# Peptides against a protein of PDB entry 5JXT, part 240

Target 1, 319 residues: chain A of PDB entry 5JXT
Amino acid sequence: SLLPKKEINVYIGMSEMQVKWYQKILEKDIDAVNGAGGKRESKTRLLNIVMQLRKCCNHPYLFEGAEPGPPYTTDEHLIYNAGKMVVLDKLLKRIQKQGSRVLIFSQMSRLLDILEDYCVFRGYKYCRIDGSTAHEDRIAAIDEYNKPGSDKFIFLLTTRAGGLGINLTTADIVILYDSDWNPQADLQAMDRAHRIGQTKQVVVYRFVTDNAIEEKVLERAAQKLRLDQLVIQQGRAQVAAKAAANKDELLSMIQHGAEKVFQTKGAFGTMAEKGSQLDDDDIDAILQAGETRTKELNARYEKLGIDDLQKFTSESAYE

## One batch from the design tools (peptide; made by RFdiffusion4, then SolubleMPNN)

Design b2_p27_1_s4 (from b2_p27_1, 14 letters changed)
Fold by OpenDDE base, seed 5:
Structure b2_p27_1_s4 (fold): chain B 319 residues (1-319), chain A 27 residues (1-27)
Amino acid sequence: as target 1 above (319 residues)
Amino acid sequence: SRPPKKVHTVKDEEMEEIKKKLQEEEL
């Protein structure tokens, strides 16, 4: 029988560089961030801020002129300048030592470009599929990854490209480097490893930048997923909550943690204390804290009915 | 000489696709 998947959110502090870029993004559009634009603030402007903040949470090198150079080198700076990369780097060493194989999903093909450079830098053998990957190359990459005795440790995928019905049950670890706005896309990604033919315990690590917009992206995705589950269970097809984040929700998401980001002169949390020097005990502490916060998050939404979940989409604009 | 590293910038087109996808989830 297929073992149930284990899902844990891994809450990760921003690096100093991420904090600086996050501040710059907020400062550039400070009037919009403060809600000073009022009813005239375009939803498009808020969506742009959200997207820039999500880029920052993934990696600061997603911005033009952020990467140190010329000369452009792949070195430890690729890792220590992004909290998620610091945790990923330690976690992948553990995953490899245990004889596991890993799928890494992102929404951003350009983040996969960074992860390719990282894989080459660490000597990890990998496959890649994104939305631009030709059909033949996609088949070849899947077959190369899935072949008996494959030396490919990592599969890099965009979440949507990985969602296309492929079987990757030769991996037992899934890393969601970022979250889709649609929680079903993330579930479909997990189900590439958590499917008939899997022989191992599938573990899913969802990376979430702490004290940043990604916490609100996660909360909204968890709320939507719970609502979808309850709608299916109750047969109430009409309760398709307007899936669209309104302007006030987007503004609340942008404002989340912004004050603390402006007050911070360095990195956040474990990134401030240890930075790239995270040890195995620090990773265990992050994973344990993540497991606790994941249980708390799930327990918060499990207690809510359909009507409560619909109200919380409206009331989270007032608290 | 290492080949010029592709600057890992999210192209404006990919940003527009992500925006479109966020807008399509609005419909």
Scores: peptide ipSAE 0.019, ipTM 0.532, DockQ to the pose 0.019; fails the geometry check
Fold by OpenDDE base, seed 2:
Structure b2_p27_1_s4 (fold): chain B 319 residues (1-319), chain A 27 residues (1-27)
Amino acid sequence: as target 1 above (319 residues)
Amino acid sequence: SRPPKKVHTVKDEEMEEIKKKLQEEEL
């Protein structure tokens, strides 16, 4: 029988470089961030800020002129300049030592380019599929990954390209490097490993930048998922509220942690204390804290009814 | 030889596709 998947949110502090870029993004559009535009601020402008902040949470080298160079080199700076890469680098060593195989999902194909450079730098053998990958090349990559005795450790996928019904049950670990706005897209990605033919316990690690917009993206996705589940269970299919982030929700998401980011002169949390020097005990502490916060997040939404969840979409924008 | 490292800037087209998908999931 298929074992239930374990999902753990991994809360990760920003690197010093991420904090600096996060500050610059907020400063560039400070009037929009402060809500000074009122009803006149376009939803499109807020969506643009959200997308830039999400890029920053993934990796600062997603911005033009952020990568040190010329000359452009692949070295430890590719890792220590992004909190998610620091945690990923330690976690992958552990996963490999355990004889596990891993799917890494992202929304951003250009982040997969960084992860390819990282894989080559660390000597990890990998496959890749994104939105631009031809159908034949997708089949070839899947077959190469799934073959008996495959030396491919990592599969790099864009979340939506990985959603296309493929079987990757030869992996038992899933890393969501970033979250989709639609929690169903992430579930479909997890279900590439968590399906008939899986023989191991599937573990999902969802990376979440702490004290940043990604916490609010996660909370909203969890709320939506709970609402969808309750609507299905209660047969209230018509009550599927417009899942659209309103303008005030987007503004609140942008404002979340912004003050603390402006006050910060270095990295956040464990990235400030240990940086790239995280040991196995530090990773265990991060995973345990993440498991606790994941249970707390789920318990918050499990207590809410449909009416509360619909109201909370409007009120959680102000907390 | 390893191909020259490229700057990993997200292309505007990909950002617009992500924005469009966000808007479609908002319906």
Scores: peptide ipSAE 0.021, ipTM 0.513, DockQ to the pose 0.039
Fold by OpenDDE base, seed 3:
Structure b2_p27_1_s4 (fold): chain B 319 residues (1-319), chain A 27 residues (1-27)
Amino acid sequence: as target 1 above (319 residues)
Amino acid sequence: SRPPKKVHTVKDEEMEEIKKKLQEEEL
């Protein structure tokens, strides 16, 4: 029988460089961040801020002029300048030592470009598929990854490209480097490994930047997923009004952790304490804390009915 | 010679697609 997948949210502090860029993003649109625009603030402007903050959570080199150079080199700076890369680097070493194979999903093709440079730098053999990959090249990449005795350790995918019904049961670890706003897209991604033909315990690591926009994206996705499940179970499919994030929800998401980010001169959490020098105990502590917070997050939404979930705004998640 | 390292900037077009997806999934 297929073992149930284990899902762990991995809460990761920003690097010092991420904090500086996160501050710059907020400062650039400070009037919008403070809600001073009121009814005149466009939903589009708030969505722009959200997207820039999500880029920052993934990697600061997603911004023009952020990468050190010229000359542009691949070195340890590619890792230590992003909290997710620091954790990924340690986690991949552990995963490889265990004889596991890993799918890494992102929403951003340019993040996969960074991950390719990282794989080359660390000597990890990989496959890649994104939205631009030709159909024949997708088949070839899947076959190369899935072949018996494949030396390909990592498969890099955009979440959208992973949704295409692909079988990747030769991997047992899934890393969601970022989250989709649609929790079903992430489920479809992890179900590339967690399906018939899997022989191992599938573990899903969802990377979440702590004290940042991504926590609110995750909470909203968890709420939506629970609502969708209850609606299906109760046969009330029509009542799941797709609650578009209103301006106030977007503003609340942008404001989440912003004060603490402005007060921070260095990195966050374990990134401030250890930076790139995370050991195995630090990784275990991050994973254990993540497992606890994951259980707490799920338990909050499991107690809510359809009517509660429909009324539940981002503010009431903390009351 | 390693090809000149492409700056890993997310193109504005890709950002607009992600925003559009966000708007459509939130709608």
Scores: peptide ipSAE 0.048, ipTM 0.684, DockQ to the pose 0.038
Fold by OpenDDE base, seed 4:
Order: structure tokens, then C-alpha cells, then sequence
Structure b2_p27_1_s4 (fold): chain B 319 residues (1-319), chain A 27 residues (1-27)
């Protein structure tokens, strides 16, 4: 029988470079971040800030002029300049040692370009599919990954390209490098490994930048998923109005952790203490803390009714 | 020769596509 998937949110501190870029993004649009634009602030401007902050949480090299160079090199700086890469690097070594195979999902094709350079640098054999991958090349990549005795360790996918009904049950680990705004897209990605024909325990690691916009993206996604489940159970299809995030919700999300980011000199959390020199005990501590916070997050939303889940107020996230 | 490392910048077009996809899923 298929074992239930284990999902763990992995809360990761920003690197020093990410903190500096996160500060610059907020400072550039400080009037919007402070709500000084009032009723005239465009939803589009706030969405742009959210997207820039999410890019920063993924990797600072997603910005023009952030990557050291010219000449542009692939070296340890590709890892230590992003908290998610530092954790990924240690986690992949463990995953490989245990004889597992891994799917890595992202929303950003340009992050997959960074992950390709990383895979080459570490000598990891990989496949890639994104939204631009031709249908024939997609089939070939899936077949190469799934073949008996495949030496391909990693499959790099955009979440949406991975959602297209493919079977990747030859992997038992899923890393969501970032989260979709639609939790169903992430579930569809997980279901590529967690499907009939899987023989192992599927483990899903969801990377979440701690004290940043991604915590609020995750909370919103968890709330939406619980609401969708309750609507299906109660037959109340009319209540499933996909309310697009309003301006005040977007502003609250942008403001989350911003003060602490402005006060921070250097990196966050384990990135401040250890930098790129994480050991196996540091990874175990991060995973254990993540498992605890994941249980707490789920327990919070499991107790809420439909009426409470419709009220996305910043206050209800702190109880 | 390793092809010149493409700067890993998310192009404005890709950002607009991500935004459009976000808007389409929120509708």
C-alpha cells in the first residue's frame, strides 16, 4: 500500500547577501512598504514588491548586478550567498548517501538555471523540465530519469511543468524550493512522486525563508488548502470564491519581518551562527524545528471553521 | 569552452508571465 507522504516545512535563514538585497528591495519602495500611498497605492506595485522579495528568498543572483563578476564563475559563492542553497547542499548529500532520488521544484525557471550550475559544480547527474521544454524532450527526460538503474540523481522541474500528469515514482524525496500561491499546484507536484507504484516513504521538504514574505505565502496557502477541503466536505461550492489577495493583505505580507530585516547586520538564524559550515547536527536541528513548526501550523488551521478561514486578518495568524 | 554563464536574472517577461499566472489562478 502507498504510505502517506511526510511533509516538513524547512525554515531557513537568509544569508548576509540576501538580507542586503531584501533591505534594498524594501528601501526602493519604502513609501509603498509603509502604506504611505494609501488608497492610491496600486495592487500591481505591491505584487511587484512581493515578487522581488520572493526572488530574494530564492537566490540573490536572480537580480541584475548581484552575481560577482565579470568574469562570472561557478564556485562556493553560488551556495553560501543563499540560505536555501546552503541547506540544499547538505540535504542532497544526505539524500544521496541514503540511496534516495530527488525531485526539486521551483516557480522560477531562472532558479533552475542556478540549480543546473550547482549540479554541475557538485557533480550531481540531473534531468530538467520547465515550461519551455518541448514535449519530446520532456518525454526523453522522464524516461531517462525513470529507467532501471538510472544514474540521474536529481530532477529539476518548474512546479507547473511537473504538474502535467507525469509519473516520477522512481524518486522518493521531493524538495519544494519555493511555494506556489496555489497550494494545489504544490500538491500536484508532490503527487508525481507520491503515486501508485511508489515503493518508498515519500518525504516532502518545503523550503521557507524564515522571517520573510515566504512565511506569509505559506500561511495563505495553508489557509486556502484548508478552506478548499472544508468547502468540498460541506458541499458549499459557492464559498470557494478564490479571493485574490487584497491590497491590505499584500501590504501585511510585505511588512512581515521587514523591521527585523532592517535591524539585522549580517545573516539570519543558523546562517548567522554557522554560515556555509553547517554540519549534520545543524541540519537535524533545522529539520526537527521545521517538523515542530509544521505540526503547529497545521494544528492552527485544522481548528478553524469556514468563517474563520475567510477572515485573513494579520491578527488571526498570531493566536 | 563552457558557454558564457548566462546571468541568472529573471527577465521582466518571465516575471510578467509569473504575475499573469498568479492572477489567472486567483481568478
Amino acid sequence: as target 1 above (319 residues)
Amino acid sequence: SRPPKKVHTVKDEEMEEIKKKLQEEEL
Scores: peptide ipSAE 0.020, ipTM 0.636, DockQ to the pose 0.039

Design b2_p27_2_s2 (from b2_p27_2, 12 letters changed)
Fold by OpenDDE base, seed 2:
Structure b2_p27_2_s2 (fold): chain B 319 residues (1-319), chain A 27 residues (1-27)
Amino acid sequence: as target 1 above (319 residues)
Amino acid sequence: MLREPFAADREALEREDQELLEEMLAA
């Protein structure tokens, strides 16, 4: 029988470079961030800020002028300048040592370009599929990854490309490097490994930048997923349609952690304390803290009814 | 290894930004 998947949110501090770029993004649109535009602020402008903040949470090298150089080289700076890369680098070593194989999902194909360079730099054998990958090349990559005795350790996928119903049950670890705005896309990505033919316990690690926009993206996703489940259970199909984020929700998401980001000089959390020098005990502590916070998050939404979830604003999550 | 910066392909970044924005608008 297929074992239930284990899902763990991994809360990760920003690097110093990420904090700097996060500040720069907020400062560029400070009037919108402060709500000074009021009813005149466009939903599109707020969504663009959310998108840029999500890019920063993934990697600062997605922005012009962030990457050190010229000359531009692949080196340890590719890792230590992004909190998620520092945790990924340690986690992948552990996963490989355990004889596991891993799917890494992102919304951003340009992040997969960084992850390819990282894989080459660390000597990890990988496959890649994104939105631009031809159908024949997708089949070839899947077959190469799934073949008996495949030496491919990592499969890099965009979450959208992973949605295509492919079977990757030869992997037992899933890393969601970022979260989709639609929680169903993440579930579909997990179901590539957590499917008929899987023989191992599937573990899903969801990376979440702590004290940043991604905590609110995760909360919104958890709320929406719970609402969808309750709607299915109660047969209330009409409720699912109103799940578009409003302007006030988007503004609250953007403002989350912004004050602390502006006050911070240097990195956040474990990135400030240890930087790239995380040991196995530090990783265990991060995973244990993540498991606790994941249980707390799930328990919060499991107690809510449909009416509570529909009225739930980011402010009511803390009452 | 010498390379271009990851952000050098501005058109590809802008295209992906637009695609992500459209997805967020549709959801």
Scores: peptide ipSAE 0.600, ipTM 0.950, DockQ to the pose 0.673
Fold by OpenDDE base, seed 1:
Structure b2_p27_2_s2 (fold): chain B 319 residues (1-319), chain A 27 residues (1-27)
Amino acid sequence: as target 1 above (319 residues)
Amino acid sequence: MLREPFAADREALEREDQELLEEMLAA
């Protein structure tokens, strides 16, 4: 029988470089971040800030002038300059030692370019599919990954490409490197491994940058998912339409952790303490803390009814 | 190995930014 999937949010501190770039993004649009634009501020401008902050949470090298060089080389800096890469690098070693195989999903194909370079640098054999991959090449990549005795350890996918109904049950670990704005896309990605034919316990690691926009993206996603579930259960189709983030919600999301980011000199949390020197005990601590926070997050939204979820802005979750 | 910086292809970054923005606007 298919075992239930285990989902764990992995809360990861920003690297020093990420903090610096996160500050720069906020400073560039500081008037919008402070709500000084008021009712005149466009939703699109706020969403653009959210998008840039999400890019920063993924990797600072998605920004011009962040990457050290010239010359531009692949080295340990590719890892230590992004908190998610530091955790990924340790986690993949553990996953490989366990004899597991892993799907890594991101919203950003340009992050997959970084992950490809990382895979080559670490000597991980991989497959890749994104939105630009031709249909025939997708089939070939899937078949190459799924073949008996495949030497491909990692499958890199955009979450969009993962939505195509493909079967990747030869993997038992899923890493969501970032979260989709629509939680259904992430579920569809997980269902590539968590499907009929899976013989192992599927474990999903959702990477979440701590004290940043991604916590609010996750909270919004959890809220939306719960609302969608309740709407389906209650047959109330009309409720789904109000799930678009308003300007005040977007502003609250952007402001989340911003003060602490501005006050921070260096990296955050375990990244400040250990950085690239994370050991197996540090990873266990991060995973255990993540499991606890995941349970707390789920328990928060499970208690809410439709009316509560409709009124529930991300701010009211902490009061 | 020498390479271009990951952010070198501005057009591709801008395209992906636009796609992600459109997805966020639709949701």
Scores: peptide ipSAE 0.605, ipTM 0.950, DockQ to the pose 0.642
Fold by OpenDDE base, seed 5:
Structure b2_p27_2_s2 (fold): chain B 319 residues (1-319), chain A 27 residues (1-27)
Amino acid sequence: as target 1 above (319 residues)
Amino acid sequence: MLREPFAADREALEREDQELLEEMLAA
């Protein structure tokens, strides 16, 4: 029988460079961040701030003038300037030693460009599929990854491209480098490895930038997923969860951790303490803390009814 | 190895930003 998947949120501190760029993003639109625009602030402006903050949580080199150079080189700076890359780099070494194979999903094809250079730099053999990949090349990449005795360790995918019903049961580890705004897309990504034909325990690591916008993206996703489950279970299809985040919710998400970001000089959490020098014990501590916080997060939403979950989309704007 | 910066293709970044924004507007 297929074993249940294990899902762990991995909470990761920002690097010093990420903190600096996160501050710049907030400062650029400080009036919107402070709610000074009030009801006149456009939803599009707030969503643009959310998007830029999500990019910063992924990698600062997605912004012009963040990458050190010229000359521009692939080196250790590609890793230590992004908290997620520091954790990824350690986690992939462990995964490889275990004889596991890994799918890495992101929303951002431009992040996959960074991950591709990282794979080359570390000597990891990989496949890649994104939205621009031709149909024939997708088939070839899948077949190359899935072939018996494949030497491909990593599959890099955009979440949307990976959602297309493909079978990747030759991988047993899934890394969600970032979360989709729609939690169903992440589930569809996990189901590429967690499917009939899987022989191993599938483990899903969801990377979440701590004290940043991504915690609120995760909370919103968990709430939406629970609401969708309850609507299906209760047959209440008419409870159209107002799918779209309201302006007050978006503002609350943007403000989450912003004060701490402005007060912080340098990196956050374990990134401040050890930076790129994380050892195996530090990774174990991060994973254990993540497993605990994941259980706590799930337990919060599991206790809520449909009416509570619908209110929580409105009341999480007041805490 | 020498390369261009990851942010060099501004048009590609702007397209992806627009796609992500549209996805977030729809959900």
Scores: peptide ipSAE 0.602, ipTM 0.950, DockQ to the pose 0.676
Fold by OpenDDE base, seed 3:
Structure b2_p27_2_s2 (fold): chain B 319 residues (1-319), chain A 27 residues (1-27)
Amino acid sequence: as target 1 above (319 residues)
Amino acid sequence: MLREPFAADREALEREDQELLEEMLAA
């Protein structure tokens, strides 16, 4: 029988470089971030800020002039300059040691390019599929990954490429390196491993940058997912669960953690304390804290009715 | 390094940014 998937949000502090770039993104559009644009501020401008902040949460090398060089080299800097990479690097060692195989999903193909360089640097054998991958190459990559005795440890996928109904039940670990703006896309990604033919406990690690935009992306996703579930259960097909975020919601998301980011000199949380020197106990602590916060997040939305879930719960942008 | 330096991939990054923006606008 298929075991239920275990989902854990992994809350990860920004590296010093991420904090610096996060500040720079906010400062560039400070008037919009402060709501000074009022009714004249475009939704598109706010979404651009959200997008840049999401890029920063993934890796600072997604920005021009962030990567050290020339010469451009793959080295430890690729890891320690992004909190998610630091955690990923430790987690993958554990996953490999336990004899698991892993799917890594991202929204960003350029992040997959970074992950390819990382895989080569660490000597991890991998497959890759994104939106540009030809149909034949996609089939070949899936077959190479799924073959009996495959030496491919990692499958790198864009979440969109994951949406294509492929079976990857030869993996038992799913890492969502980032969250989709549509929670259904993430579920579809998980269902690549969590499907008929899976023989192991599927574990999903969702990486979430702590004290940043990604917490609000996750909250919005959880809210929408619960709303969708309730709409289906109640047969209320007309509930506009697909409402795009309004300007005030986007502004609140952008403002979340911004003050603390501006006050921070260096890295956040475990990244400030340990940086790239995370040990197994630090990883266990991060995973345990994540499991607790995941339960709390789910419990928050499980208690809400449709009418409550249609309201934006502005948690104070200053907490 | 397998990936191109940022300057060489600027157009690809701009396309990805635009796609992500369009996705966020639609959702």
Scores: peptide ipSAE 0.448, ipTM 0.909, DockQ to the pose 0.356

